# Peptides against a protein of PDB entry 3HUF: the designs that were tried, part 35

Target 1, 320 residues: chain A of PDB entry 3HUF
Amino acid sequence: MWIIEAEGDILKGKSRILFPGTYIVGRNVSDDSSHIQVISKSISKRHARFTILTPSEKDYFTGGPCEFEVKDLDTKFGTKVNEKVVGQNGDSYKEKDLKIQLGKCPFTINAYWRSMCIQFDNPEMLSQWASNLNLLGIPTGLRDSDATTHFVMNRQAGSSITVGTMYAFLKKTVIIDDSYLQYLSTVKESVIEDASLMPDALECFKNIIKNNDQFPSSPEDCINSLEGFSCAMLNTSSESHHLLELLGLRISTFMSLGDIDKELISKTDFVVLNNAVYDSEKISFPEGIFCLTIEQLWKIIIERNSRELISKEIERLKYA

## One batch from the design tools (peptide; made by RFdiffusion4, then SolubleMPNN)

Design b2_p30_7_s2 (from b2_p30_7, 9 letters changed)
Fold by OpenDDE base, seed 1:
Structure b2_p30_7_s2 (fold): chain B 320 residues (1-320), chain A 30 residues (1-30)
Amino acid sequence: as target 1 above (320 residues)
Amino acid sequence: EEEKKIQELIKKYEEEEEEEEKKEEEEEEE
């Protein structure tokens, strides 16, 4: 999201979130959803137009800012952005930090981008929330991205957390829920006056972890917890692979259960399967190897003695 | 048609007031 602040009390000492939209900036405008009052004698009554575009699909993957357009409204002294005069047709900016000088005003409006990219675990919730979040200048998507800052977990009552949620947790992404999104939707008007009124996602995250026994106390409790073990997995999801890598596992991939030969068994401590394969093929599992789902693995990993638990299961099947 | 003419007249007065106000601001900055 774009946040503006200014020196010399020209914004009354307040910070403001600029959502996607158009703003007239000047001395003789009233602060509202489309106007920014700037208090300086050196600023025209209507000085500039700011236009913030909605996030692009690319911005979700890069964590880049919404495009910021500045147009001077034919003022005597013009408008500058980062010490460069704005062109007659306006200029567009993708820098994360903008120093906007209106005319000869000695104080600048400082615009800065706070990166917030929300990943969704399911397409239904994305479809429900994406439009509203994009209107807040928040990029949204389903796929994993290095730019993701927040992750919306699917709250199906009584279900295990998904692989996406597990991976988001280990990546130290702030996990949020629908309650946070609802709250976020209500603050749009209040943050016009004070950007600090933006809800704290970390408090939501802490509450999720505290109230759900499927989460360890920290990602650090799980990261590299299985260092030295080796697994084989079906070449299915990239998220599953990345999750197992974060556990410190050496990973071999296979395409079918039929590809699990004696050589693979000899170098592998256990096999990780998806739920569909586990349920359908349980009768045909290779002899002498421990097979489990990612969800079953996760239940072991969240325990303090995860290494000892896995070792016991491996031994149990070796002597069966 | 009369309502459109009134809106054009209001817009012209608003533009003329904005130009006079720009001139007064230009004179106060000199």
Scores: peptide ipSAE 0.032, ipTM 0.504, DockQ to the pose 0.042
Fold by OpenDDE base, seed 5:
Structure b2_p30_7_s2 (fold): chain B 320 residues (1-320), chain A 30 residues (1-30)
Amino acid sequence: as target 1 above (320 residues)
Amino acid sequence: EEEKKIQELIKKYEEEEEEEEKKEEEEEEE
C-alpha cells in the first residue's frame, strides 16, 4: 500500500494510506476518500492530482508499488517529485519512495510503498477476494512468489493443512484467514485518517498457530530438521519440492513407481508420494522402502523428536 | 478547536494569496 507522511505539520502529523483511486491535493480541500488536505500557505487551494492505479500481475511477483501518477493542476509554482518538475500532462512513478514538493512549500510529502502481497491457496477464495484486495492496492495470486508477505489459509475445520500452507509457514509468510480479509475490507474508511489503524496480521497469525496443533511453534523448529536424510519424490508440485528442500532433505526425483530400482532404494531413506498415488499404489510399493505422503511427513516434522521418529520408521522397514 | 484553527489558517492564506495576486497585477500595470 502507499503511505504518505509529511515533514512538519502540513499533514497534521498523521500518516495516510492511499488506496487505488484519485485524490485532489490542496490547501482548501477536506480530507476524504478523494481529497488530501495539505496545510501550507505555499500550496494552492487545489494543487495536484494523485492517481494510484490498481496493482498489476507483475506487482504480485516483484512486490513493486502500484503506479503513482502525479499531475499539477496548473499551479503557479508547479509540483516536483524527487526534485524533478512534473510535466504538463502529469507523470507516472514506480519508485518505492517519492518526495513530493507542492509549489514553494518548504516541507515535502513523503510517499513510501509498504509491500503487502497476498497469496491464496484456493482459486475460489482468490476469485472472491481479489477485486476487493486490488482496490486496497494489494496484489493477489495463486502462485508462489518471493514477494508474498501473506498467505490465506482456508478455514476448513478438521482438515489437514495443505502443502501450500506448510510451505508458506516455513517461508515465514504471515498466514491469515477469511476473518482477517473481512476485517481488512471494512477498515478502508477508518484508515484514511491514520495508517496505524490498519489491522495487525501478526495477531491473526498468532491466533491461527495457537488454535491449530498442526503448526509447530516456529518455522525454525522444522527448517533443516531432516538434514542428512535423503528422499525420493514423484515429480509433482514445485511447492512440494521446495518444502522438502527447506526440511534439509536431499531429493531425488522419479517419474513412476516402476523407476524405483534397487539403486534408488540403496541411496534413499524414504519415498514421498502424493495422496492419490499413495492410496492407489499401496499394494505395489517396493519392499524394503518407507513410503509416506507429505501430510504424513508433516505430522512427523512437527514433533520435537522428528529425526528419531523417521529413523525408527526407516529401521522398521529395513529389518522387516 | 482544531477545525477552527484550520479554518483561520486557510482564511489567512487566502488573504495572503489575494495580496500576492494584487501585487502581481500592480507589477504588470507598472
Scores: peptide ipSAE 0.022, ipTM 0.544, DockQ to the pose 0.792; fails the geometry check
Fold by OpenDDE base, seed 3:
Structure b2_p30_7_s2 (fold): chain B 320 residues (1-320), chain A 30 residues (1-30)
Amino acid sequence: as target 1 above (320 residues)
Amino acid sequence: EEEKKIQELIKKYEEEEEEEEKKEEEEEEE
């Protein structure tokens, strides 16, 4: 989201969130959802128009800001952004930091991008929330992205956490739920005057982790915990591959269970399968190899003695 | 109370702008 603050007291010492929309900026306007009052003798009654666009699909992958358009309203001394005069038709900016000078005002309005990018685990929740979140200037998507700051977990009582949730946790993404999204939607009016009223996602995350025994105490407890072990995986999701990499595993890929030859077995400690293949092919597993699902692996990884547990399971199947 | 101070400040700036415009008009007529 865009946040503005100003030097001196021209914004009354307040920080403000700018959501996607259009704002008239000037000395003689009242602060509301479409106006920003700036208090200086050197600023015109109506000085500039700010327009913030909704997030693009590209912004979800890059963590880039919503496009910020500035137009001068035909003022005597114009408007500058980052020491450059705004063009007659207005200019658009994708920089994360904007110093906006209105006329000869000695104090600048500082606009900065606070990155918030929300990944969803399922398309149904994305479809429910994407429109509202985009209107808050928050990029949303389903696919893994290095720009993601938050991950939405679905609260299904008694279900195992998904691979997406496991991976989001290990990559240190803030896990949130629908309760946080509901709360986030209610603050839109209150944050116009005070950007500090934005809800803290870290508190929601701490509560999720505290109340769910499927999470370890920290990502650091699991990262590289299986260093030195080797696995084979069916070429499935990129998230599953990245999850296994974060565990410190050496990974070999195969296309079918029929491709598991003696060479692959000789260099592999265990085979990771998706639930569908595990359930359908359980009777046809090659002898002398430990096969498990990602969810079964996760149950081992969250234990303090994960390396000892996995070693015992590997040994048990070598002698069976 | 803060709204009253802001309205008084705005009014003072409008009065100062009207006095400057009158001085510029008087200097163009000399």
Scores: peptide ipSAE 0.020, ipTM 0.517, DockQ to the pose 0.707
Fold by OpenDDE base, seed 2:
Structure b2_p30_7_s2 (fold): chain B 320 residues (1-320), chain A 30 residues (1-30)
Amino acid sequence: as target 1 above (320 residues)
Amino acid sequence: EEEKKIQELIKKYEEEEEEEEKKEEEEEEE
C-alpha cells in the first residue's frame, strides 16, 4: 500500500494510506477519499493530482508498488518528484519512495510503499476477494511468489491443512484467514486519516496457530528436521518439492510408481505421494518401501520425536 | 485545543514562508 507523510506538519502530522484512486492535492481542498489538504502558502488551492493504479499481475510476483501518477494542475511553480519537474501531461512512477515537492514549499510529501502481497490457496476464495483487495492496492494470486507476505488459509473445521498452508508456514509467510480479509474490507474508510489503524495480521496468525493442533510451535521446529533422510516424490507440484526441501530431505523424482526400481528403493527411505495416487494405487505399491502422503508426513514432522517416528515406520515396512 | 494548536502552527509556517519569499525577492533584486 502507498503511505504518505510530510515534513513541516503540512499534512497536519497525519500519515495517510493512498488506495488506488484519484486525489486532488492542494491548500483549499478538504481531506476525503479523493482530496488531500496540504497546509502551506506556497501551495496552490488545487496544486496536483495523484492517481494510484490498481496492482498489476507483475506486481504480485515482484512485490512492486502500484503505479503512482503525478500531474501538476498548471501551477506557477510546478511540481517535482525526486527533484525532477513533473512533465506537463504528468508522469508515472514505480519507485518505492517518492519525494514530492509542491511549488516552492520547503517541506516535501514523502510517499513510500509498504509491501503487502496475498497468496490464496483456494481459487474460489481468490475469486471472491481479489477485486476488493486490489481496490486496497494489494496484489493477489494463487501461485507461489517470493513477494508473498500473507497466505490465506481456507477455514475448514476438522480438515487437514493443505500442502500450500504447510509450505507457507515453513516459509514464514503470515497465515491469515477469511476473518482477516473481512476485517480488511471494513477498514478502508477508517485508515484514510490514520495509517496505524491497519489490522494486525500477526495477531490473526498467532490465533490460527494457537487454536490449531496441526501446526508446530514454530517453523524452526520442522526446518531441516529430516536432514539425512532421502525420499522419492512423484513430480506433481513445485510447492510439494519446496516443502520437502525445507524439511532437509534429499529428493528423487519419478513419473510413475512403475519407475520405482530396486536401485531407487535402496537409496530411498520413503516415497511421498499425493492423495489421489496414494488412494488409487495403494494396491500396487512397491514391496519393501514406505509410501505416505504429504499430509501423513506432516502429522509425523509436527511431533517432537519426528526422526524416531519416521525411523520406526521405515523399519516396520522392511520387516513386513 | 488541538485545532488551536494547528492554527498557531499554520500561522508560524505562513510567517516563515513570507520571510523566505521576501529574501528570495531581495536576492533577485541584488
Scores: peptide ipSAE 0.020, ipTM 0.546, DockQ to the pose 0.185

Design b2_p30_7_s3 (from b2_p30_7, 9 letters changed)
Fold by OpenDDE base, seed 3:
Structure b2_p30_7_s3 (fold): chain B 320 residues (1-320), chain A 30 residues (1-30)
Amino acid sequence: as target 1 above (320 residues)
Amino acid sequence: SEEEELKKLIEEYEKEEEEEEEKKKKEEEE
């Protein structure tokens, strides 16, 4: 989302969130959802128009800001952005930091992009929240992105966390739930005048981790915890592969259980299967190899002695 | 109220701007 601040008291010392929409900026306007009052004799009654676009699909993958359009309203001294005069038809900006000078005002409005990009674990939750979050200037999606700052976990009492949630945790994404999204929706009007009223996602995350025994104390406890071990996995999901990489595993891929030959077994400590294959093929597992699901692996990884537990299971099946 | 003070301040500034524009117009006609 865009936040504006100003030098001196021209914004009354307040930080303001600008959601997607159009704002008239000037000396003689009242602060509301479409107007920004600026207190300076050097600023026109109606000086500029700011237009913030909704996030694009690209913004979800790049972590780029919502497009910020500035138009001068035919003022005597014009408007500058990053020391460049705004063109007669207006200009659009994708920089994360904008210094906006209105006329001869000695103080600038500083606009900065606060990065927030929310990944959803399932399409149903995305469908429910995406429109509202996009109207807050928050990019949303399902696919993994390096720009992802937050991950929505579903509150299902008694269910195991998903691979997406596991991976989000290990990559140090702030995990949030539907309660945080609900809270975000309530503050939309109050944050117009005070950006500090934005709810703290880290507090939500701390509460999720504290109340759920499926999470380790930190991502650092799990990252590279299985360094030196080798696994084979069915080539099914990119997220599963990235998760296993973050554990420090050497990974071999196969297309079917029939492709697990003696050579692969000789180089592999264990095989990671998805739940569907694990449940359907339990009777057909190759002798002398440890097969487990990602969820079973996760239960081992969250334990303090994960390396010893894995070693013990590998040994148990080699000598059985 | 703070809103009434701001309104008064705006009215004072509008009056000063009009007086300065009238002064400049007189100086260009001399």
Scores: peptide ipSAE 0.021, ipTM 0.439, DockQ to the pose 0.595
Fold by OpenDDE base, seed 5:
Structure b2_p30_7_s3 (fold): chain B 320 residues (1-320), chain A 30 residues (1-30)
Amino acid sequence: as target 1 above (320 residues)
Amino acid sequence: SEEEELKKLIEEYEKEEEEEEEKKKKEEEE
């Protein structure tokens, strides 16, 4: 989201969130959803127009800002952004930091981009929330991205957490739920005057972890917890692979259970399968190897003695 | 009136603008 603050208290000492939309900026406007009052003798009654676009799909992957358009409203002394005079037709900016000078005002408006990108693991929830979140200047998507700051967990009561949720936790993404999204959607008017009134996503995340025994106390408890072990997996999801890498596992990939030969078994401590393959092929598992699902593995790795638990299961099958 | 309040606020910030202009002049003279 875009946040503005100003030098010399010309914004009344307040920080303001600018959502996608159009704002008239000037001395003689009242603060509302479409106006920004700036208190200075050196600025025009109606000085500039700011237009913030909704996020693009690219912004979800880059964490880049919503496009910020500035137009001078035919003022005597013009408008500058980053010391450059705004063109007659207006200019568009994709920089994360904008120093906006209105006329001869000695104080500047500082606009900065606070990155918030929300990943969904459920396409139905994305379809429900994407439009509203985009109108808040929040990029949304389904795919993993290095720019993602938040991950939406679907609260199905009594369901196991998804691989996406497991991976989001280990990569230190703030996990949120639909209740947070609902709250975020309602605060649009209240945060106009005070950017600090944004809902605390970290508090939501703490509450999710505290109330769900499927989470360890921290990602650090699980990261590299299985260092020195080796696994084989079906070449299925990228998220599953990345999850196993974060556990510190050496990973071999195979295309079918028939590709699990004696050589692979000799180099592998256990085999990770998806639920469908595990359930369908459990009768045909290779002899002498520990096979488990990612969900079963997760239940082990959240325990304090995860290494000892896995070692016992491996030994049980080697001596059987 | 809202216009009178705006006028008072402008007069208050005019003083701060003058103080900043004086600082900039001193920095240019040093």
Scores: peptide ipSAE 0.022, ipTM 0.460, DockQ to the pose 0.075
Fold by OpenDDE base, seed 2:
Structure b2_p30_7_s3 (fold): chain B 320 residues (1-320), chain A 30 residues (1-30)
Amino acid sequence: as target 1 above (320 residues)
Amino acid sequence: SEEEELKKLIEEYEKEEEEEEEKKKKEEEE
């Protein structure tokens, strides 16, 4: 999200969130959803127009800012951004930091981008929330991204956590739920004058972890916990592959159970399947290999003695 | 305590977010 601050109390010492939209900036306007009052004798009554665009698809993958447009309103002394005079028709900016000088005011408005990028595990939840979150200047998507700061957990009471949630936890993404999204949707008016009134995502995450026994105590307890083991992965998502990599596994990917020969069985400790393949293909499992789902693997990984547990299961099936 | 472990986890998440922001700033300055 865009945040503005200013030197010399020209913004009355307030830090303000700028959501996507249009703002008239000047000395003789009243602070509201479309106006920013600036207290200086050197500033015009109506001095500039700021326009913040909604996030692009590219912004979701890069963590880049919403486009920031500045137009001077035909003032005597103009407007500058990063020491450059704003053009007659206005200019657009994609820099994360903007120093905005209004006329001969000795104090600048400092605009900075605070990154917030929300990944969804469920396409239905994305469809429900994306429009509202984009109107807050928050990029949203389904695919994993290095720019992702938050992950929306699907709250199904009594179900196991998804592979996406497991991976989000291990890659240290802040896990949030639908209750946090509901709260974000209501705060737009309350945070307009005070950026500190944004809801705490870490408190939401804390509450999720505390109330769910399916999470390990720390990501570090699970990262590389299966170093030295080898698996074959069948019909799993990209997130499943990345999850298994974070566990320190050597991974071989195959298209069908029929591709697993005796040579591969001799080099592989276990086979990882999705739930659909595990349930449908139980009869077709290769003899002498341990087959499990990601969810079954996760239940082993969250235990303190995970290496010993998985070793016992591998041995049990090799000698059965 | 479980509460201290959870507090450390939150502090690690906050620190990594700051380190990633600093890394991105350095890559944009180079």
Scores: peptide ipSAE 0.000, ipTM 0.222, DockQ to the pose 0.013
Fold by OpenDDE base, seed 4:
Structure b2_p30_7_s3 (fold): chain B 320 residues (1-320), chain A 30 residues (1-30)
Amino acid sequence: as target 1 above (320 residues)
Amino acid sequence: SEEEELKKLIEEYEKEEEEEEEKKKKEEEE
């Protein structure tokens, strides 16, 4: 989200979140959802217009800022951004830090981008929330991204956590739920005068972990916990591959169960399958191969003795 | 205690969020 602050108390010593929208900036405007009062004799009554665009799809993958447009309102001394005079028709900016000088004011408005990028595990939840979150200047998507800061857990009662949730946890993404999204949606008016009133996502995360026994105590308990083991992976997502890498596994990939030859069996400790293949092919699994789903693997990984549990299961099937 | 483990986990996430924000700022200044 865009946050503005200013030197010399020209913003009354307050920080403000700028959501996507249009703002008239000047000395003789009243602070509201579309106006920013700036207290200086050197600033025009109506000095500039700020326009913040909604996030682009690219912004979700890059963590880049919403586009920030600045237009001077035909003032005597103009407007500058990063020491450059704003053009007559306005200019657009994608830099994360903007120093905005209004006329001859000796103090600048400092705009900075605070990265918040929300990944959704469920397309229905994304469809429900994306519009509201985009209107807050928050990029949203379904795919894994290095720019993601938050992950929306799908709460299906009585189901295991998804691979996406497992991976989000291990890569230390803040896991949130619909309650946080609801809270975030209500804060829009209160943060106009104080950007510090943003809801704490970590309190939401704490409550999720505390109330769900499917999470380990720490990501560090699971990271590299299976170092030295090898697996073969069939028909899994990219997130599944990355999850297995974070566990410290050596991974081989194959396209069909029929491709599992004696050589592959000799080099692998277990086979990871998706749920559909596991359920359909469980009767036809080759003898002496330990096959499991990622969800079954996760149940072992969250145990403190995960290495011993996996070793015992591998041995049981090699001698059966 | 389970509460202390959760507290450490939260503190780790807070620190990593700050470190990632600082890293992203440095990578744009370079």
Scores: peptide ipSAE 0.000, ipTM 0.216, DockQ to the pose 0.012

